# Ledger of designs, part 169: peptides against a protein of PDB entry 4KTY

Target 1, 266 residues: chain A of PDB entry 4KTY
Amino acid sequence: YVLNDIGVIFYGEVNDIKTRSWSYGQFEDGILDTCLYVMDRAQMDLSGRGNPIKVSRVGSAMVNAKDDEGVLVGSWDNIYAYGVPPSAWTGSVDILLEYRSSENPVRYGQCWVFAGVFNTFLRCLGIPARIVTNYFSAHDNDANLQMDIFLEEDGNVNSKLTKDSVWNYHCWNEAWMTRPDLPVGFGGWQAVDSTPQENSDGMYRCGPASVQAIKHGHVCFQFDAPFVFAEVNSDLIYITAKKDGTHVVENVDATHIGKLIVTKQI

## One batch from the design tools (peptide; made by RFdiffusion4, then SolubleMPNN)

Design b2_p24_3_s2 (from b2_p24_3, 11 letters changed)
Fold by OpenDDE base, seed 1:
Structure b2_p24_3_s2 (fold): chain B 266 residues (1-266), chain A 24 residues (1-24)
Amino acid sequence: as target 1 above (266 residues)
Amino acid sequence: SVDEMKEKSLKETVKKFQELINSL
């Protein structure tokens, strides 16, 4: 998980799973220096740089450009005139070296690009890491652990009221570490995500969230466990907004979200 | 390109949610 410099990322649809190669290049010239530079730009205290909890949380913030002029600018509008289309990247090295040279955010990334660069960052700093792909990944925007789909009285989806969304697939990272700040048994793999989705205590970042805690329904532990839980386990709640202002639950689908979670184990 | 569209992560559309609820 630290020594592999080439990996495979899963993407596509649950019924049509695709794979792509990604070069992490954590041993290439200038990459370690760039990772240190990223932590310098974050103004991370030297005492924290040896703590994988702090490092992974800072990394989740800094791999995206939001808030702090971090590494990658995300774009999902299919307009990439001022940079490189996300699909054109084949690895982390060119992105990180461009960031170090220009000292400006690199355009553009989507989830697998963020995950690829973040994986390089973690591995470069000695943190075992892997990329995880979740098919039908929920984006809960209010951390209520459910996907609220609002309907008009005629049964049509109200897109104005419906703020939550679902990705056909989403990639994030898992980092291996002890969690002395959590109860016994919640160390090991921690979910961390550098794709800018939600604000976490003032910045677009996510994790580390204990995978074991989430699997057992414990979402009260830091960091961002409710959001990660919702990505993989939220119910779809279909709510009719009545003309009188009342809301009525019409249906619940507990099977749609998180149909398949895939990672390369070797 | 067609390949780029296949690689792109996509949010489910309103239409998709409508199809889902109609199938319940």
Scores: peptide ipSAE 0.302, ipTM 0.843, DockQ to the pose 0.274
Fold by OpenDDE base, seed 5:
Structure b2_p24_3_s2 (fold): chain B 266 residues (1-266), chain A 24 residues (1-24)
Amino acid sequence: as target 1 above (266 residues)
Amino acid sequence: SVDEMKEKSLKETVKKFQELINSL
């Protein structure tokens, strides 16, 4: 998970799984220097740079441009006039080298681009890392661990009331580390995500969240366990918004979210 | 776009719900 400089990223739909190659290039000239530069821009102290918990958390913040002029600007509007379309990138090297030379955020990324660059960052710094793709990935924005879907009486989604959303797929990273800040048994793979989705204690970042903790429903463990738990295990709550202003729960689906989670084994 | 991806997924979930309700 450190030596391999070429990877595969899963995307598409749960019933039509697709793959794309991604060049991480963690050993290419200038990449290590760029990763150190990223930590300098984050104003990380020297002691923190040796701690994979702090490094991965800072990385999740700095790979996106929000808050701190980090590496990548996200765009999902299908208009990429001031940069490179997310689909045109084939690896991390060009992105990181552009960031280092220009000292400005690079345009543009989406989840697999964020995950690809973040994977390079982690591996370059000696942290074992992999990309994870979650199909039917929930985005809970009110931290209630539910996907509240409001419907009109005709069965159409009420977009004004429905704030939560579901991605057909989403990519994030898992980083391998010990977690001395958690109880025994919750080290190993930690979920970290650099795609800007939610504010976490003042910054757009996510993780590290213990995968073992998430699997066992321990959402009280730092960092961002409730959000990651919701991504993979939220219940869908279907609510009909009636014309008289009343809300009626019509159905609960506990099986739809996180229908398939895929990662490359090596 | 983000909206297209999200909307597509929600449409599928709603469709599934409608099918469930119609089967009851």
Scores: peptide ipSAE 0.105, ipTM 0.733, DockQ to the pose 0.297
Fold by OpenDDE base, seed 4:
Structure b2_p24_3_s2 (fold): chain B 266 residues (1-266), chain A 24 residues (1-24)
Amino acid sequence: as target 1 above (266 residues)
Amino acid sequence: SVDEMKEKSLKETVKKFQELINSL
């Protein structure tokens, strides 16, 4: 989880799982320096740099460019004219070195690119990390642990009534650490996500969220456990928006979100 | 990109739901 510099990222659809190679390159020249530079840009004090909780949280913020001129600019609009298309990246090294040299956010990333770069960052700093792919990954925008799907009376989706969405797949990271700030048993793998999805206490960041806590239904623990829980276990709530403005729950699907979670075991 | 397909996934889910409702 630290020494492997080449990985596989799962993507695609739950019924058509695909893989892509990713070079983490955490041992390549300039990468450690760049990771330190990232923490410098985050104005992270030296005392915090030894704490994987703080490091992973800062990393989740800084790997994306939002708020803090971090590493990667996300783009999902198929307009990549001012940079590199997300699909063109094959590893973290070029991205990190470009960031270090230009001192400007690198364009562009999507979830697997964010996850790849973040994985390099974590591993480079000695934090065991892996990439996790969740198929049918919910993006809960209103922190209600539900994926609300609004339907018109004719059955068509009304996308204006919610900002919730479901990714066909989403990639994030798990980082291994102790959690002395949490009750005993909630150390180990922590979900962290550098893809800018939701604001967490003023910044686009996510985690570390205890995987064990989430697995046991504990979403009250820092950081961002409700959001991560929702990504993997949101109920789909089908709501008919009637013409009179009333909402009626038509159905609940508890099986769709988080249909498959895949990660490399080694 | 593949990530841009989030709406597709949702639409498919809704389609399946609608089909179910229509079958009842």
Scores: peptide ipSAE 0.025, ipTM 0.640, DockQ to the pose 0.227
Fold by OpenDDE base, seed 2:
Structure b2_p24_3_s2 (fold): chain B 266 residues (1-266), chain A 24 residues (1-24)
Amino acid sequence: as target 1 above (266 residues)
Amino acid sequence: SVDEMKEKSLKETVKKFQELINSL
C-alpha cells in the first residue's frame, strides 16, 4: 500500500464496472517535497506531522482547494476551459508539481483525481493508503443519515426541497493507522475523503472515520462517521410534497445506496 | 471522456422508483 506507485481506480456503474490506471508517483522527484509543502501551506504544526490522524485530516482538507487554497479545484459542470479536464489526468505527479510550482490550486478534479492525489500524499508520508469506490454513493446534506427525496405530485424530483443527492460512483481513500482516540478495535482502515462534499468543523474535509466503526454503526466516533456512514448505508426516503404543503412518505428503499464497495487488493 | 465523469444519479433513482410504483 505504500510502495506501489501505480494503482487501479474503479469507476463507472455498478453493472458496468470500469478501471483506470493511476500513477501515484510518490517516489518521483519533488513529490515528497510537495507533500511537505502542502502541510506547510496548511500551517500544520511540526509536532502533528508524525500523527497519521492529524496528517490524514489535514490532507483531506488540503487536497481540495476550498478554504485553504489547497491542491485541486473540483468541477462537475463539464466546462474545463480554464484548466485540465478531470478525465485527462493520469496520475498525481503533474498535479502536485504544478501546485508546488504555481502555488495556486490546480484545475480541475473530480473524486478519482482527488482520491489519486490524496493517495499519493498519504503514501509519501508513510501512511498505507488505498482508494475505495462506492457505487450509488449517497451525499447526505442535512446530516440525518437518510436520503430524503422529495417528489412532486407528478413524480418528478422537487429540486427545491431535495438537498440530498446520489452519485453514480464516488471514490475516497482508506488510510491505515492506529486510533488511540477511539476504543480498542477501531484502528486499521480509516475512511478519509478529500473531495469537497460537506463542511466538517469549519472546513471541507472528511475523516479519518473508522471503517470498523462504520461497519458496526458507531457513527458517534470521530471524524465524520455519520457522513461516511450515510455514503454507504443511507435509506432512500421518497416523500411526496403535496400542493397543500403536506408531506407523505411513499416509500423507503434500504438497498439502493452502497450497492458495491470495491478496492484493489494487494 | 464524459463516460468517466462522476454524475448525480438521483434522477435515475427516482425514475426506477416510479417504474416500481407503476408496476404495482
Scores: peptide ipSAE 0.127, ipTM 0.767, DockQ to the pose 0.226

Design b2_p24_3_s3 (from b2_p24_3, 8 letters changed)
Fold by OpenDDE base, seed 5:
Structure b2_p24_3_s3 (fold): chain B 266 residues (1-266), chain A 24 residues (1-24)
Amino acid sequence: as target 1 above (266 residues)
Amino acid sequence: SVEEMKKFSHEKSVKLFQELINSL
């Protein structure tokens, strides 16, 4: 995981899985220096830089530009006039070197770009890491561990009332580390995500969340386990908003979210 | 394109939900 400098990212739809190559380039000139620079910009103390828990959490914040002038600016409006379209990037090296040179956030990224750059950051610092793609990935915005889908009486989705969202796919990272801050058995792969989705204790960051904890429903374990759990396990709750203002649960679907989770085995 | 497949919009999410419920 640390030594492989070329990867594959899965995207598309569950019924039409697609792949693209991504060059991580963690051994290229200037990349380690840039990763150290990122931690300097985060004002990370020297003692914390040896702790993969702290490093991965800081990385999840700093790979996105929000809050801290981190590496990448996200854009999803299909207007990329002030930078490079997300699809034009082929690897992490150009992005990281541009960030180091300009000392300003690089435009633009989407989830696979964030995941690609974050994977380079982790691997460069000696943390085993991989990219994970989740098909039908939920975005719970109110931390209730479910997707609340509001319907009109005619069966059409009420877009105004429906605040939760689902992606056809989403990419994030898993980092390998021990978790002495958790009970025994919850080390190993930890979910971390640098795509800015939700605020976590004052910053747009996510993880490390124990994959084992998520699999066993231990959402109380730090960090951001409820959010990651919802991404892969939330139920779809279909609620009819009646004219009198009452809400009635019409249907519950526990089969769609997290329908497929894919990662390259290297 | 990859970008089209991951274009963020509230409308896109709503469309996905509508497709799901129509399939029930």
Scores: peptide ipSAE 0.387, ipTM 0.824, DockQ to the pose 0.372
Fold by OpenDDE base, seed 4:
Structure b2_p24_3_s3 (fold): chain B 266 residues (1-266), chain A 24 residues (1-24)
Amino acid sequence: as target 1 above (266 residues)
Amino acid sequence: SVEEMKKFSHEKSVKLFQELINSL
């Protein structure tokens, strides 16, 4: 989880799982310096740099450019005129070195790029990390632990009311650490995500969220456990919006979100 | 493919939801 400099990222569809190689390059020249630079840009104190909880949380914020001029600018609109298309990246090294050299956010990333760069960051700093791919990954925009799908009375989805969305797949990271800030048993793998999705206490970051806590339905633990839980376990709630303004739950589907979670085993 | 690596748009999400509800 630390020594491997080449990885595999799973993507595609649950019924058509695809893989791509990704070069993490955590041992390449300038990468450690860049990781330190990232923490410097985050104004992270020296004492915090030894704490994987703080480091992973800062990393989740800083690997994306939002809020803090971090490493990567996300783009999902298929317009990449001012940078590199996300699919063109093959590893973290060029991205990190460009960031260090230019001192400006690098364009562009999507989830696997964010996850790849974040994986490099974590591994470079000695934090065991892996990339996780979740197929049918929920994007809960209001942190209510469910996907609210609003229907018209005719059964058609109301796209205006339906704010929640689903990714065909989403990649994030799991980082291995102790969690002395949590009850016993909730250390180990922690979900962390640098893809800017939702605001977490003032900035676009996610985690560390205890995987064990989430698996056992404990979403009250820091950080961002509700959001991560929703990504992997949200029920689809079909709500009919009546003309009179009332909402009626018509159906609940617990089978689609988080249908498959894949990570490379060591 | 590049298309397979992209997130669903909101429109695609809505379409998926519609397909799902229609299958119930």
Scores: peptide ipSAE 0.401, ipTM 0.854, DockQ to the pose 0.352; fails the geometry check
Fold by OpenDDE base, seed 1:
Structure b2_p24_3_s3 (fold): chain B 266 residues (1-266), chain A 24 residues (1-24)
Amino acid sequence: as target 1 above (266 residues)
Amino acid sequence: SVEEMKKFSHEKSVKLFQELINSL
């Protein structure tokens, strides 16, 4: 995982899986220096830089530009006039070197770009890391572990009431580390996400969340386990908002979210 | 449309709302 400088990222849809190549370039000139610069910009203490828990959490914050002038500005509005369209990137190197030279956030990224750059950051710092793609990935924004989809009486989505959302696919990272701060057995792969989705203790960051803990339904452990759990295992709750102001649960789908999770094994 | 979503899914991540419901 640390030595591979070219990877494959899965995307598309669950019934039409696509792959794209991504150059991580963790050994290219200036990349390690840029990763150190990222930690300097985060004002990370030197003692924490040897701790993969702290490093991965800082990385999840700093790979996105929110809060801290981190590496990448996200854009999903199909307007990329002030930068590079997310689909034009083929690797992490150009992004990281631009960030280092300009000392300003690079435009623009989406989930696979964030995951690609974050994977480079982790690997560059000696943390084994991989990219994970989740198809039908939930975005729970009220931490209730369910997707509340509000419908009009005609069956159309009420976008004003519906705050939660589902991505056709979402990419994040898993980082390998021990978790001495958690019960025995919850080390190994930890979910970390640099795509700015939710605020975690004052910053747009996510993880490290124990994959083993989440798989066993333990969402009480740090960091952001409820959010990551919801991404892969939320129930869809379809609620009709009636004209009289009453809400009626019309349907519950417990099988749709997290229908397929894919990662490169080698 | 579902076809448009498929086209976008080949290049970008997109949030699903009405399309998700229609696919169920």
Scores: peptide ipSAE 0.295, ipTM 0.775, DockQ to the pose 0.183
Fold by OpenDDE base, seed 2:
Structure b2_p24_3_s3 (fold): chain B 266 residues (1-266), chain A 24 residues (1-24)
Amino acid sequence: as target 1 above (266 residues)
Amino acid sequence: SVEEMKKFSHEKSVKLFQELINSL
């Protein structure tokens, strides 16, 4: 988890799982320096740089460009004329070195690119890390731990009312650390996500959220456990918006979100 | 279409659209 400089990222569909190689390159020239530079740009206190909780949280913010002129600009609109298409990246090295040299956010990333770069950042700093892919990954917009899907009376999605969304797949990271800030037993793997999805206490960041806490429904544990819980375990709530303005719950599906979570075993 | 989205998903992450939601 620290020494592997090449990895595999899972993507595609739950019924058509695909893999792509990703070069982390944490030992390549200039990469450690770039990771330190990222923490410098974050104005991270030197005393915090030895704390994997702080480092992973800062990393989750800084690997995306939002808020802080971090590493990567996300794009999902198929317009990549002003940078590199997300699918063209094969590893973290070029991205990080470009960021270091230009001192400007690199375009463009999607979840696996964010996860790949973040994995390099974590591993470079000696934090054991892996990439996790979740198929049918929920994006809870209103922090209610449910996917509220509003339907018109004809059964079509009301896009005006529906704010929550579901990714066909989403990639994030798990980082290994102790959690002295949590009860005993909630150390180990921590979910961290650098893909800019939701604001967490003023910044687009996510985690570290205890995987054990999430597995046991302890969503009250910092950081961002409700959001990560929703990604893997939200119920789909189908709500019909009636013409009279009333809302009726038509169906609940507890089986589709987080249908498969995949990570490479060592 | 679902088929178009599946093809696209082989290269990129995408949010589910109406046709995918209807399949749930």
Scores: peptide ipSAE 0.311, ipTM 0.787, DockQ to the pose 0.132

Design b2_p24_3_s4 (from b2_p24_3, 11 letters changed)
Fold by OpenDDE base, seed 4:
Structure b2_p24_3_s4 (fold): chain B 266 residues (1-266), chain A 24 residues (1-24)
Amino acid sequence: as target 1 above (266 residues)
Amino acid sequence: SVEEMKKKSLEETVKKFQELIKSL
């Protein structure tokens, strides 16, 4: 989880799992310096840099460019005219070195790129980390732990009533750390995500969220446990929006979201 | 491309649901 400089990222569909190699390059020249630079740009004090909770949270914010001119600009519109298409990246090194040299956010990333760079950042700083791929990953926009699907009376989807969405897959990271700020037993793997999805206390960041806590349905623990829980375990709520403005729950599917979570074993 | 594979699955989910409703 720290020593491997090459990894595998899972993507595709749950019924057609695909893999790609990713070079983390945490030992390459300039990478550690860049990781320190990232923390400097985040104005992270020296005392916090030894705390994996703070480091992973800062990393989740800084690997994306939102709010703080972090490392990567996300793009999902298939228009990459002002940078590198997300699919063209094969590792973290070029991205991090470009960031360090240009002192400007690098274009462009998507979830696996964010996860790859974030994995490098964590490993470079001695935090055991891995990339996790969740198939049928929910994006809960309103923090209700549900994936609301609104239907018109005619059965057509009304996409205007919610910002919730489901990705065919999403990649984020798990980082290994103790959680003295949480009850006993909720250390270990922590979900952290640098893909800018939702605002968390003023910044696009996510985690660390205790994987054990989430697995046991504890979403009250910091950080962003409800969001991560929703990504992997949201119920699909099919709601008919009536013409009179009333909403009727037509069906609930508790099996669709988080159908498969994959990570490479050590 | 990988980004082409990254897509929202909601439409598919809804289609399946619609098919289910029609079958009931």
Scores: peptide ipSAE 0.155, ipTM 0.778, DockQ to the pose 0.228
Fold by OpenDDE base, seed 3:
Structure b2_p24_3_s4 (fold): chain B 266 residues (1-266), chain A 24 residues (1-24)
Amino acid sequence: as target 1 above (266 residues)
Amino acid sequence: SVEEMKKKSLEETVKKFQELIKSL
């Protein structure tokens, strides 16, 4: 994982899985320096830089521009007039070098771009990392471990009441580390996500969340385990909002979210 | 493009649900 500088990112839909190449370039000139610069910008203590838990959490915050003038500005409105369209990026190197030279956030990224850059950051710092793609990925806004979908009486989605959403796919990272701060058995792969989705203790960041803990339904452990659990396991709750203000649960779908999770294992 | 493929799937999910209900 650490030594491979070219990767494959899965995207598309569950019924039409696609792949794209991504150059991580963790050994390219200036990339390590840039990763160190990112930690400097985060004002990360030197003592913490050897701790993969702290490094991955800081990285999840700093790869996005929110809160801290981090690396990438996200955009999802298909208007990219003030930068590079997310689809135009082919690797992490140009993004990181631009950030280092300009000292300003780079425009623009979406989930696979965030994941690509974050993967470079982790690998550059000696943390084994991989990109994970989740198809039918839930975005839970209140960490209630379910997707509340409000429907009008005509069956259409009430967008005003429906705060949660589902992506056809979402990419994030898994970083390999020991978790001495967690019970035995919850080390190994940790979910971390630099795509700005939800605030975690004052910053747009996510993880590290123990993949093993999540797989076993343990969401009480730091960091952001409920959010990551929701991304892959949330039930869809279909609720009809009646004109009289009452809500009726029409159905619960426990099979839709996290239909397929894909990562490159070699 | 990859961006075109990146979308919210909620409407499609609801549509499938509606179709399922109609079939019952």
Scores: peptide ipSAE 0.087, ipTM 0.730, DockQ to the pose 0.198
Fold by OpenDDE base, seed 2:
Structure b2_p24_3_s4 (fold): chain B 266 residues (1-266), chain A 24 residues (1-24)
Amino acid sequence: as target 1 above (266 residues)
Amino acid sequence: SVEEMKKKSLEETVKKFQELIKSL
């Protein structure tokens, strides 16, 4: 989890799982210096740099460019004329070195690119880390721990009312650390995500959220446990928006989200 | 490639739901 400089990232569909190689390159020349530079750009105090909780949280913010001129600019519109298409990246090294050299955010990333770079950052700093892929990953944008899908009377999605979304897959990271800020037993793997999805206390960041806490439904545990919980376990609520303005719950699906969570075992 | 890109699955989910409802 720290020493491996090449990894595998799972993607695709739940019924057509695909893998891609990713070079983390945490031992390559300039990469450690770049990771330190990232923390410098975050204005992280020296005392916090030894705390994996703080480091992983800062990393989740800084690997994306939002808020703080971090490493990667996300793009999902298939227009990548002003940078590198997310699919063209094969590892973290070129991205991090470009960031260090240019001192500007690198274009472009999507979830696996964010996760790849973040994995390098964590491993480079001695934090055991892995990439996790969740198939049918929910994006709860109203923090209600459910996916509200609004339908017209004809059964089509009401895009105006439906704000939540489901991704075919999403990649994030798990980082291994103790959590003295949580009750005993909630250390170990912590979900952290650098893909800019939701604002967390003023910044686009996510985690560390205790995987054990999430598994046991302890969504009150810091950080961002409700969001991560929703990604893997939210119910789909199908709501028909009637012409008269009334809403009727038509169905609830508790099985669709988080259908498969995959990570490489090392 | 586009196939590697993350995509929204909500439309597919809704289609499955619609199919389910029609089968009832």
Scores: peptide ipSAE 0.103, ipTM 0.738, DockQ to the pose 0.224
Fold by OpenDDE base, seed 1:
Structure b2_p24_3_s4 (fold): chain B 266 residues (1-266), chain A 24 residues (1-24)
Amino acid sequence: as target 1 above (266 residues)
Amino acid sequence: SVEEMKKKSLEETVKKFQELIKSL
């Protein structure tokens, strides 16, 4: 998990799983220096740089450009005129070296690009890390642990009322660490995500969230456990918005979200 | 491209639900 410089990222659909290679390049010239530079740009205290909890949380913030002029600018509008299309990247090295040279955010990334760069960052700093792909990944924007899908009376989605969304797939990272700040048993793999999705205590960041805690339904522990839980285990709530302004729950689907979570085991 | 495969699945989910309801 630290020594592999080439990896595989899963994407596509749950019924049509696809893979792409990604070069992490954590041993390439200038990459470690760039990772240190990222922490410098974050103004991270030297005392915190040895703590994987702090490092992974800072990394989740700094790999995206939001808030802090971090590494990657996200774009999902299929207009990439001022940079490189997300699909054109094949690894982390060019992105990180461009960031170090220009001292400006690099355009553009999407979830697998964020996850790839973040994986390099973690591995460079000696934190075991892997990329995880979640199929039917929920984006809960109000932290209620459910996907509220509002329907018109004709059965079509009301896009004005429906704020939550579901991605066909989403990629994030898991980092291995002890969690002395959590109860015993909640160390090990921690979910961390650098794709800017939600604000966490003032910044677009996510994690570290204990995978074990989430698997056992414990969402009260730091950091961002409710959000990560919702990504993998939200109930879909189908609500008909009637013309009279009343809302009626039509159905609840507890099985759709998080149908498959895939990661490279080697 | 990989980015072309990145999409929201909500519409497909709703469609599946609608089909289920119609079949009942």
Scores: peptide ipSAE 0.077, ipTM 0.724, DockQ to the pose 0.197

